# Designs tried in a protein design run: peptides against a protein of PDB entry 3OIQ. Part 34

Target 1, 212 residues: chain A of PDB entry 3OIQ
Amino acid sequence: KNRIFVSSSKDFEGYPSKAIVPVQFVALLTSIHLTETKCLLGFSNFERRGDQSQEDQYLIKLKFKDRGSERLARITISLLCQYFDIELPDLDSDSGASPTVILRDIHLERLCFSSCKALYVSKHGNYTLFLEDIKPLDLVSVISTISTKSTNSSKHSSSELISECDLNNSLVDIFNNLIEMNRDEKNRFKFVKLIHYDIELKKFVQDQQKVL

## One batch from the design tools (peptide; aimed at target 1 K63 K123 Y127 F130)

Design b1_p20_2_s3 (made by RFdiffusion4, then SolubleMPNN; from b1_p20_2, 9 letters changed)
Fold by OpenDDE base, seed 4:
Structure b1_p20_2_s3 (fold): chain B 212 residues (1-212), chain A 20 residues (1-20)
Amino acid sequence: as target 1 above (212 residues)
Amino acid sequence: FSISYPIESYSDEELFEEVE
């Protein structure tokens, strides 16, 4: 089955009931929910949804049915947190209780860009997104990708170019949404409050703000 | 890096049962 690139989680409102659809999106990691019984990753592109929360627009379920999948979920979270420099509570505490991790509002401290592949599974008008693949994206690489492709508007219509255009458009949209949030005095998001706020990100944001 | 998650180990039936 062809994988569908998803630019908005509203696209799922038009998806068929009782379907399995492979999807792909790019978004910011917003939450991590690891308990004894489930593992969820929240993602957002911060698309405006009226008065609805802009967090966890893509809620991704990790397989968490057996000790093997639970272990893999824990390793996955540890690797993502290591990559993004997210402080986890000590998962190795000698207390034989499986550590619970509940992180929210990750985007307020770190921009954790991720390319996700998931299975959209629907039943009775509800759906769940199951993780197939996650690729964390380096912020410098994201900035460079947006900055370089803004100059190459050569209309070559190959199907492979569509996926790269879709990715870039989504990355631009995310930054534009973050810029709008940063301009809103009521919004908690501020670029200057990011732990990794550097001169490159500052310059990029300043340059993007001139176009908006 | 990328992390591939073994979702392929689910049957379609199991996936439909896990929909919340």
Scores: peptide ipSAE 0.537, ipTM 0.947, DockQ to the pose 0.878
OpenDDE base, seeds 1, 2, 3, 5: peptide ipSAE 0.536, 0.537, 0.535, 0.537; ipTM 0.947, 0.947, 0.947, 0.947

Design b1_p20_2_s4 (made by RFdiffusion4, then SolubleMPNN; from b1_p20_2, 9 letters changed)
Fold by OpenDDE base, seed 4:
Structure b1_p20_2_s4 (fold): chain B 212 residues (1-212), chain A 20 residues (1-20)
Amino acid sequence: as target 1 above (212 residues)
Amino acid sequence: MSLSYPIESYSEEELFSEVE
């Protein structure tokens, strides 16, 4: 089955009931929920959804059914947090209780761009997204990708183009949404509050703001 | 870095059972 690129989590409202559909999207990591019984990752493109929270638009479930899958989930969370420089509360508590990690609003401190592959699984009008693959994206690489593709749009070679255009469009849309959030005085998101806010990101945001 | 999850270890029945 061909993997579908998803630009909006609203696309799932049109998806069939009782189906398994492989999907791919790009979004910002917004939350991590690791308990004794489940592991969830929240992602968002920050698309406007009326009065609904823009957080956790993509809620991704990790396999968490046995000690092997639980260990893999914990390792994955640790690796993602290490990659994005996210401080985890000390997982090394000598108390034999599996540490609970609940992080929210990650995007307020760090832009954690991620390319996700998931299985959309629907039943009785509900759905769950199961994680197949996650690729963390470097912010410098994201900025470079957006900046370079804006100039080279002229060579239509048909098949590889769709996935790269879709990726680029989604990355641009995310930044545009973040710029709108940054302009809104009521929104908690501000680029200047990001821990990794540097001259490069500042310049990129300023240049994108001129096009909007 | 790419982190692949072994979803291939789920049956379709298991996947449908885990839909909340």
Scores: peptide ipSAE 0.459, ipTM 0.917, DockQ to the pose 0.858
OpenDDE base, seeds 1, 2, 3, 5: peptide ipSAE 0.456, 0.450, 0.453, 0.449; ipTM 0.916, 0.912, 0.914, 0.905

Design b1_p20_3 (made by RFdiffusion4)
Pose (drawn by RFdiffusion4):
Structure b1_p20_3 (pose): chain A 183 residues (1-47, 54-90, 99-149, 165-212), chain P 20 residues (1-20)
Amino acid sequence: KNRIFVSSSKDFEGYPSKAIVPVQFVALLTSIHLTETKCLLGFSNFEQEDQYLIKLKFKDRGSERLARITISLLCQYFDIELPDPTVILRDIHLERLCFSSCKALYVSKHGNYTLFLEDIKPLDLVSVISTISTKCDLNNSLVDIFNNLIEMNRDEKNRFKFVKLIHYDIELKKFVQDQQKVL
Amino acid sequence: ELHETVEELYELYEDLEEEV
């Protein structure tokens, strides 16, 4: 195929006013909006706000069920608690870091666009840390995301703090420290 | 399981331009 890797949401400025373009990006899961009619997943690389809004479209009940199972499995994979109805989660990153490799379909018309979900591969934080420490677009993105997360942690006014993560590991404490030295 | 479920859902996508 010819899937185009996007490093930033701003890249979508050069894209056609009406086209279907397969894309791929890496970001943190930040929000979920699940209704009976639609589902939107928000991701961000914190270059510090929501940036990617991925839509899971479904019309009938059969496809709704699949969307619900998909959200259930994604949340379970990241240890996110889910009440299973309109379901809303925000600023997930303040509590849990959820790196994700996502493939999407850019669909535009009249200059407007929507990113539809094709695939989502959650990335283990342990692997993310290891991938950064031992050591392309994926890795560049993982590095940039972690750097922004580091600067956000330094900023006293920013609500993001590693020590406040429900999964604040000793290894995470270690990687963050040895990561600031590079700065 | 997640991948398989997402592929099944993706195959059902129709009339995507109407959602724009």

Design b1_p20_3_s1 (made by RFdiffusion4, then SolubleMPNN; from b1_p20_3, 11 letters changed)
Fold by OpenDDE base, seed 5:
Structure b1_p20_3_s1 (fold): chain B 212 residues (1-212), chain A 20 residues (1-20)
Amino acid sequence: as target 1 above (212 residues)
Amino acid sequence: SLSETLKKLFSTYKNLEDEV
């Protein structure tokens, strides 16, 4: 089956009650939930959904069933956090207790743009998104991509053609949603509170705010 | 690498419909 690009997590409401569908989306990492029994990543594009929380619109499960998958999930979390400069408690602590990591509202401090591949798996009307792949995106690269309207399909022959247009549109939508949140006095999100808030991001936000 | 780790993790995916 071809991989489907998903622009909204509402798309899953129309998906089959019994299916396996490869999907792809881009979103901000909002939460990490690593316990003894589960590994979940929360993502959001901050699409307004009435009175519903804009956080964790995409709940992505890592397989966490045996020591092998648990180890791989922990390594995955460590590598993602290393890429995004997210401080984790030491996951290698010799204390026989599996370290628990619960991070929420990551987007309030860091814009962790991620291109995710997942399996939508449904049974009896319930679904779970299982992580297949994740590509962390550098914020400078995201800003550059949006600003340049770069139609330059870098012919990197990675066999998994996302429409560069779909990715760029979703990145723009995320920034637009963040700008709306930043303008809302009731919203906790503020660009100036980001740890990595710099002159480039400031300029980009100011330029985008003039268009909205 | 992250990609290699994810490939290894994905290789463990079996009967995901039982984990929904």
Scores: peptide ipSAE 0.615, ipTM 0.957, DockQ to the pose 0.838
OpenDDE base, seeds 1, 2, 3, 4: peptide ipSAE 0.612, 0.560, 0.579, 0.580; ipTM 0.957, 0.948, 0.952, 0.952

Design b1_p20_3_s2 (made by RFdiffusion4, then SolubleMPNN; from b1_p20_3, 11 letters changed)
Fold by OpenDDE base, seed 5:
Structure b1_p20_3_s2 (fold): chain B 212 residues (1-212), chain A 20 residues (1-20)
Amino acid sequence: as target 1 above (212 residues)
Amino acid sequence: SLSKTLKELFSTYKDLESDV
């Protein structure tokens, strides 16, 4: 089955009530929920949805059923947090207690851009997204990609027509949404409060603000 | 690698419809 690029989590409202569909999207990591029984990653593109929280628009499950798969989920979280410089308690500690990690509002401190591949699974009108793969994106690379309309058609002839354009458009949309949030006095998101707020990000935001 | 770990994890997935 061809993978579908998803620009909005509202797209799932039009999906079949019973289906298995491979999907891909780009979003910011907003939450991590790891407990003994659940591993969930929250993502958002901060698309405006009325008065609803703009966080966790994409809830992605890491399923585990045994200690081996639970370990793989923990390693996944550790590697993701290591990439984004998110401080976690030691998840590899042999302390027989399964570590609990509950992080929210990650986007208020760090912009954790991620290209996610997931499996949409629906039954009786409910759905769950299962994580298949995640590619963390470096912020400098994201800024460069948006700033350079790089016509680098890397001829990756992968039959999955997820156009480089769809990814780039989603990245632009996320930044535009963040700029709107930054302008809103009621919104907690502010670029200047990001731990990694530097001169490059400042300049990029200032330049994008002139176009919006 | 993250992708390798996730591929291994995903290979363990069975009966996903029961977890919806």
Scores: peptide ipSAE 0.670, ipTM 0.965, DockQ to the pose 0.922
OpenDDE base, seeds 1, 2, 3, 4: peptide ipSAE 0.588, 0.647, 0.668, 0.648; ipTM 0.953, 0.961, 0.964, 0.962; seed 4 fails the geometry check

Design b1_p20_3_s3 (made by RFdiffusion4, then SolubleMPNN; from b1_p20_3, 9 letters changed)
Fold by OpenDDE base, seed 1:
Structure b1_p20_3_s3 (fold): chain B 212 residues (1-212), chain A 20 residues (1-20)
Amino acid sequence: as target 1 above (212 residues)
Amino acid sequence: ELSETLKKLFSTYKDLESEV
């Protein structure tokens, strides 16, 4: 089955009431919710949804039902946090209490761009997105990809199911949404408050602001 | 390492409709 690229989490409103659909999207990591009974990742592209919160537009569930899946979920969270330089409490603590991690508003401090593969699973009109794969994206690579209009159809091998166009368009849309949020005095998001705010990101934002 | 971990996790996905 072909994987569907999703540009908006509203696309799921048109999906079948009973299906399993492989999907892919790019978004910012906004939340981590790890408890004794569940593991959830929140992602957003910050698409404007009227009066709805722009956070956690994609709620992605990791399987968390047995010791094996719980271990794999915890390792997944640790590896993601290590990549994005997110401080976690020690998840491997020999204290028989499973550590609870609740992080929110991650995008206010760090831009954690992620290419996600998930399974849309629906039953009786409700759905859950299950994480299948995640590729963390380096911010320098994201900036370079947007700045270099890849007019070069480089023969990237048939294995990346995303059209380079769909990825680039979604990355541009995310940055445009962040620029709009940064301009809004009521919005908590500000580029200058990012821990990794540097000269390169500053220049890129300034150049993108001239086109909007 | 992350992709390998996720592949292992995904291989355990059964009866996902019961978790919706």
Scores: peptide ipSAE 0.444, ipTM 0.924, DockQ to the pose 0.869
OpenDDE base, seeds 2, 3, 4, 5: peptide ipSAE 0.081, 0.077, 0.068, 0.029; ipTM 0.719, 0.713, 0.680, 0.705

Design b1_p20_3_s4 (made by RFdiffusion4, then SolubleMPNN; from b1_p20_3, 9 letters changed)
Fold by OpenDDE base, seed 3:
Order: sequence, then structure tokens, then C-alpha cells
Structure b1_p20_3_s4 (fold): chain B 212 residues (1-212), chain A 20 residues (1-20)
Amino acid sequence: as target 1 above (212 residues)
Amino acid sequence: ELSETLKKLFSTYKNLEEEV
């Protein structure tokens, strides 16, 4: 089945009321919600939606119904947090209590770029996005990819189902949205407040700001 | 490497329509 690339979470408003559609998107991780009964990941591209919150535009569910699925969810959260250098409470605490993790506004401290594969599953006009795969993207690699797109596609034959164009356009759109948020005095997002804010990111943002 | 590991974990999902 062909996977649909999604550039906006508004695209789901036009999707069938009863379907299973494989989708793919690129976004920033904004929230983690792990409780005794559910595991959710929030993502956003920070597309402007009037006065609506720009966080959690893509709410992704991990299956969490049995000990096997719960274990897989916890391993997924642990691996993602390890990759992005997000501190978690010990998920393996011998205390028999299921660890609860509630992280919000992750994008205010870390830019956690992620390429997500999900199943759009709808029933009776409601939908859920179920995570199928996640590829965390390194920020240095994201910056280099955006910066080099002005000169020659080197044919790296990665059989990735995303057109290189769709990925890069989404990454540019996210950065443009973050630059607009950074310019807004009312917006909590500021590049200088990121834990990993360095000279490379500073230079990249300054160069992108001249084009906007 | 991490993506392929995660992909294998999620390949076990069945009966997702019951969770909507």
C-alpha cells in the first residue's frame, strides 16, 4: 500500500470516516504521555491555526492494552528519550508501580525532529493515529540538509518511501514557523532558551531570518 | 539503526480499530 506523506494535520479533516490509511509526516516532538492505561506522543509542525494551541497537532497513540504492548511502549519512550537526551524517571523501578511520565512543551528546551510512520484509523468519524515507525533526526543533519538543497541532489539511493522533496519542504516549513514564533514577543518559544543552542544553530537561524 | 529497531517493535500491532 502506498504511504501518504502528510504536510498538515488538517489533511485528516478530509479523510474517510471509516478507513485505515498508512501515513507519514515530519514534525517536532512536543509531548510524551505515559500512564498506567495509555501511551501518547504529541508532535507539531507549528502550522498557524488561529488561536488554537500549536502543540500536539499530531497526537500519536502507542498500543497499550496488554503486558507485551506496554513493554514495547516503554522501550520506545526510553529509546527516543535516550536519543534526544531527555531525562526520564527510572521506568524499571522495582516498586511495582507503573512509572508515569508526563512531559509537555518539549520543543521549548529541545528540537526533537522526527520522521513518523503511522496508521490513520477512523471509525464513526473519529480517528486515531497509531505509531508504526519513528526515525529521530539529528539537528545537525537537518540543518545541513536544508542548507545544501540549493546545490545538486547527490543520488543517495536510500529506498525511503518519502520523496526527498516532501521531507525537505516540511523541515523548511517547521524552521520558518519556529522563526516566526521566535519573533513573536508573546510566544514562549525562543531559540536562545534551547539547551542545545550553539553557534551553528545561531548562524543557521540568522541566515534563514534574512530570507523571511 | 534506531528506526529499524522501532519498526520491528510496532509490526506486532493488530486489531487497532478496537482502540478508536
Scores: peptide ipSAE 0.059, ipTM 0.723, DockQ to the pose 0.649
OpenDDE base, seeds 1, 2, 4, 5: peptide ipSAE 0.035, 0.032, 0.032, 0.033; ipTM 0.680, 0.673, 0.674, 0.684

Design b1_p20_4 (made by RFdiffusion4)
Pose (drawn by RFdiffusion4):
Structure b1_p20_4 (pose): chain A 183 residues (1-47, 54-90, 99-149, 165-212), chain P 20 residues (1-20)
Amino acid sequence: KNRIFVSSSKDFEGYPSKAIVPVQFVALLTSIHLTETKCLLGFSNFEQEDQYLIKLKFKDRGSERLARITISLLCQYFDIELPDPTVILRDIHLERLCFSSCKALYVSKHGNYTLFLEDIKPLDLVSVISTISTKCDLNNSLVDIFNNLIEMNRDEKNRFKFVKLIHYDIELKKFVQDQQKVL
Amino acid sequence: FSISWPINDYTEEELYEDVE
């Protein structure tokens, strides 16, 4: 194929006014909006706000069920508690870091566009830390994301704090420290 | 582990109808 890797949501400025373009990006899961009619997943690389809004379209009940199972499994994988109806989660990153590699389909018309979900591969935080420590586009994105997360933690006014993560590991405390030295 | 979505089950017309 010819899937185009995007490093930023701003890349979508050069894309056609009407086209179907397979894309791929890496980001943190930040929000979920699940209704009976539609589902939107928000992601951000904190270059610090929501940036990618991925849509799971479904019309009938059969496809709705699949969308619900998909959200259920994604949340379970990240240890996100889910009440299973309109379901809303925000600023997930303040409580849990959820790196994800996502493949999507850019669909535009009249200059407007929507990113539809094709695939989402959650990335283990342990693997993310290891991948950064031992050591392309995926790695560049993982590094940039973690750097921004580091600067957000330094900023006193920003609500993001590693120590406030429900999964604040000793190894996470270690990687963050030894990561600031590089700065 | 990954989660795949059946995007190819949709026509181009159907995708264009749901563009925001």

Design b1_p20_4_s1 (made by RFdiffusion4, then SolubleMPNN; from b1_p20_4, 8 letters changed; failed a check: a repeat of another design)
Amino acid sequence: FSLSYPIESYSDEELFEEVE

Design b1_p20_4_s2 (made by RFdiffusion4, then SolubleMPNN; from b1_p20_4, 8 letters changed)
Fold by OpenDDE base, seed 5:
Structure b1_p20_4_s2 (fold): chain B 212 residues (1-212), chain A 20 residues (1-20)
Amino acid sequence: as target 1 above (212 residues)
Amino acid sequence: FSLSYPIESYSEEELFSEVE
């Protein structure tokens, strides 16, 4: 099935009702919501949407129907958090109560770049995004990808080519949006408050700020 | 590193039933 690259969650306003569409996007992880009944990941590219919260522009559901699939959702969350150095309460606690995890505003402490594949499923004018695949992206790799004008489009086959251009453009747009947020005194986001704020990220941000 | 989630194990009917 042809996968569609999504640059904005507004694109879904034009999507068909009563459809299943495979999509892919790149965004920052903003929230984790794990309860007994639901597992949701929030993502954002921080596209300006008026005065609305720029968080959770993409809500991705990890569907489960039994204890086995619920465990898989938990393992997925644990592995993602392990990759990003996000501290979680022990999800494996044998205490028969499924631990509730509610993390918000993750982007205020950590830039968790993620490439997500999801199924867009629509019905009655509403939609849900179901997780198919998540690839966490290393920040150094993201910075290098943006900094290197990757002219080497490896010609992968025509039908599923998420243009390296689309990925790079989305990553640039995210950084530009973060730079704008950092400049806004009313915005809580500040690069200097990131736990992983280092000399490399500092230099990259300073160089990108000269282009904006 | 990538994490695949077995969403394809669900029927279209199961997916449509969860869209509120």
Scores: peptide ipSAE 0.668, ipTM 0.968, DockQ to the pose 0.894
OpenDDE base, seeds 1, 2, 3, 4: peptide ipSAE 0.668, 0.667, 0.666, 0.668; ipTM 0.968, 0.968, 0.968, 0.968

Design b1_p20_4_s3 (made by RFdiffusion4, then SolubleMPNN; from b1_p20_4, 10 letters changed)
Fold by OpenDDE base, seed 4:
Structure b1_p20_4_s3 (fold): chain B 212 residues (1-212), chain A 20 residues (1-20)
Amino acid sequence: as target 1 above (212 residues)
Amino acid sequence: FSLKYPIESYSDEELFSEVE
């Protein structure tokens, strides 16, 4: 089955019931929910949804069925958090209690860009997204990708079903949404409050703000 | 860097059973 690139989680409202559809999206990590019974990753592109929460627009389940697969979920979370410099409690502690991790609003402290592959699974008008693959994206690489492709409007119709254009457009849209949030005095998101706010990000944001 | 999660180890029935 061809993988579908998803630019908005609203696209799922038009998806068939009782289907399994491989999807891909790019978004910011917003939440981590690890308990004894479930592992969920929340992602958002911060698309405006009226009065609806802009958090957890993509809720991705790390499925597990036993202690071994649960350990794999924990390892996956640990590796993602290590990549993004997110502090977690020790998930491998010999204390026979499975650690509970509930992190929210991750985007307020860190921009954790991620390219996710998931299975959309629907039944009776409801759906669940199951993680297949996650690629954390380096912020410097994201900035460079947006900055370089803004100049190359060459319509290379490369027949790859997921256009590099779709990824780039989504990354641009995310930054534009973050810029709008940063301009809103009521919004908690501010670039200057990011732990990793540096001169490169500052310059990039300032340059993007001139175009918006 | 990418993390593959072994969702392919689950049957379609197992996946459909978890959709609330």
Scores: peptide ipSAE 0.687, ipTM 0.970, DockQ to the pose 0.885
OpenDDE base, seeds 1, 2, 3, 5: peptide ipSAE 0.685, 0.685, 0.684, 0.686; ipTM 0.970, 0.970, 0.970, 0.970

Design b1_p20_4_s4 (made by RFdiffusion4, then SolubleMPNN; from b1_p20_4, 9 letters changed)
Fold by OpenDDE base, seed 2:
Structure b1_p20_4_s4 (fold): chain B 212 residues (1-212), chain A 20 residues (1-20)
Amino acid sequence: as target 1 above (212 residues)
Amino acid sequence: FSLSYPIDSYSDEELFSEVE
């Protein structure tokens, strides 16, 4: 089946019931929920949805069925957190209790851009997104990609079914949404409060703000 | 760097059973 690029989590409102559809999106990691029974990653592109929370627009489930698969879910979270420099409690603690991790509002401290492949699974008008693949994206690479493609539409590497244009458009949309949130005095998100806020990000935000 | 998660190890029935 062809993988569908998803630009908005509203796209799922038009998806068929009783289906399995491979999807891909790019978004910011907003939450991590690991318990003995569930492993969820929250993502958002911060698309405005009225008065609803802009967090966790994409809830991605890491399915597990046994101790081995639970360990894999835990390793996956540990590796993502290591990549994004997110502090986790010791997940390897010799206490035979599975560690509980509940992190929210990750985007307030770190911009954790991620390209996510998931299975959309629907039944009885509801759906669940199951993780297939996650690629964390480096912020410098994201900024570079947005900054360079304003001028060069010419290199299609034809091997991935998902247009590099769709990825870039979604990255631009995320930054535009973050700029709007940063301008809103009621919004907790501020670029200057990011732990990794540097001169490069500052310059990029200032330049992008002139276009909006 | 990418992390593949073995969702293919589950049947369609197992996936549909978790949709609440």
Scores: peptide ipSAE 0.672, ipTM 0.968, DockQ to the pose 0.885
OpenDDE base, seeds 1, 3, 4, 5: peptide ipSAE 0.670, 0.669, 0.669, 0.670; ipTM 0.968, 0.968, 0.968, 0.968

Design b1_p20_5 (made by RFdiffusion4)
Pose (drawn by RFdiffusion4):
Structure b1_p20_5 (pose): chain A 183 residues (1-47, 54-90, 99-149, 165-212), chain P 20 residues (1-20)
Amino acid sequence: KNRIFVSSSKDFEGYPSKAIVPVQFVALLTSIHLTETKCLLGFSNFEQEDQYLIKLKFKDRGSERLARITISLLCQYFDIELPDPTVILRDIHLERLCFSSCKALYVSKHGNYTLFLEDIKPLDLVSVISTISTKCDLNNSLVDIFNNLIEMNRDEKNRFKFVKLIHYDIELKKFVQDQQKVL
Amino acid sequence: DPKYLTEEEEDEMLEEFEKS
């Protein structure tokens, strides 16, 4: 195939006014909006706000069920508590870091566009830390994301704090420290 | 700011893609 890797949502400015373009990006899961009619997953690389809004489209019940199971499994994988109806989660990153490699389909018309979900591969934080410490587009993105997360933690006004993560590991405390030295 | 497709526009584009 010819899937185009995007490093930023701003890349979508050079894309066709009407086309179907397979894309791929890396970001943190930041929000979920699940209704009976549609589902939107928000992701961000914090270059610091929501940036990617990925849509799971479904019309009938059969596809709705699949969408619900998909959200259920994704949340379970990240240890996100889910009440299972309109379901809304925001600023997930303030509580949990959820790196994800996502493949999507860019569909545009009249200059407007929507990113439809083709695949989502959650990335283990332990692997993310290891991948950064031992040591392309994926890695560049993982590094940039973690750097921005570091600057957000330094900023006193920003609500993001590693110590406030429900999963604040000793190893996470260690990687963050030894990561600032590089700065 | 990003501008998103309407549901009608999405359907039309997905139908054209399936026909292709």

Design b1_p20_5_s1 (made by RFdiffusion4, then SolubleMPNN; from b1_p20_5, 8 letters changed)
Fold by OpenDDE base, seed 4:
Structure b1_p20_5_s1 (fold): chain B 212 residues (1-212), chain A 20 residues (1-20)
Amino acid sequence: as target 1 above (212 residues)
Amino acid sequence: MPKFLSDEEEDELLEELKKK
């Protein structure tokens, strides 16, 4: 089955009530929820949804049913947090209690771009997104990708079912949404409050703001 | 918020995946 690129989590409202659909999206990591019984990752593209929360638009479940899947979930979280320089509470505390990690609003401190592959699994109109694969994206690479494609309007129809255009369009949309949030005085998101806010990101945001 | 499947429904559907 071909993997579907998803640009909006609203697309799932139109999905079959009983299906298994491989999907892919790009979004910012917004939350991590690791408990004794579940592991969830929240992602968002910050698409405007009226009065609905812009957080956790994609709620992705990691399989967490046995010691093997639990270990894999914990390793996945550890590696993601290491990549994004997210401080986790010591997962190795000698207290035999499995550490609970609940992080929210990650996007307020760090832009954690991630390319996710998931399985949309539905029954009776309810669905779960199961993580199949996650690729963290480097912010410098994201910025460079957006900056270089703004100049190359060459319609290379490369026949890959997930157009490199879809990924880039979604990355642009995310940045545009973040710029709008940054302009809104009521929004908590501000680029200058990001821990990793540097001269490169500053310049990129300033250049994108001139086009919007 | 999307309503998650029950763990049982998830397992049934994941087993259907392994058979294809």
Scores: peptide ipSAE 0.188, ipTM 0.793, DockQ to the pose 0.791
OpenDDE base, seeds 1, 2, 3, 5: peptide ipSAE 0.187, 0.182, 0.187, 0.184; ipTM 0.790, 0.791, 0.792, 0.791; seed 5 fails the geometry check

Design b1_p20_5_s2 (made by RFdiffusion4, then SolubleMPNN; from b1_p20_5, 8 letters changed)
Fold by OpenDDE base, seed 3:
Structure b1_p20_5_s2 (fold): chain B 212 residues (1-212), chain A 20 residues (1-20)
Amino acid sequence: as target 1 above (212 residues)
Amino acid sequence: SPKFLSDEEEDELLEELKKK
């Protein structure tokens, strides 16, 4: 079955009440929830949804039912946090207690762009998104990709299932939403409060703000 | 908020996936 690119988490409201659909999306990592019994990742594109929280629009479950799946979940969390420079408590503590990690509002400190592959699994109108694959995206590469959107895609025949157009449109939409949040005095998100806020990001935001 | 499947419903559907 072809993988469906998802531009909005609202798309799932129109999905079948009993189905298994491979999906893909690009979003910012907003939360990590690792306990003894579950592992969840929250993502958002910060699409406006009235007065609802814009956080955790995509709640992705990692399998956490046996020692093998638990190990894979912990390794996945560790690798993501290493890539984004997120400090975690030692997951390998010899104390036999499974470490609990609860991180929220990650986007307030770091822009963690991620390309996610998941399985939409539904029954009786309820659904779960199971993680299949995750690719963290470098912020400098994201900025460069948006800035060069008008230059001929060199036919790198990477069989990536995402159309370059769908990826680029989603990245632009996320940045536009962040710019709107930054302009809102009531919104907690501010670019200047990001730990990695630099001259390059500042210039990019200023240039995008002139078009909006 | 999306209503999640129960763990049992998830397991049943994941086993249906392996058989396809």
Scores: peptide ipSAE 0.199, ipTM 0.800, DockQ to the pose 0.835
OpenDDE base, seeds 1, 2, 4, 5: peptide ipSAE 0.198, 0.193, 0.197, 0.198; ipTM 0.800, 0.797, 0.800, 0.800; seed 1 fails the geometry check

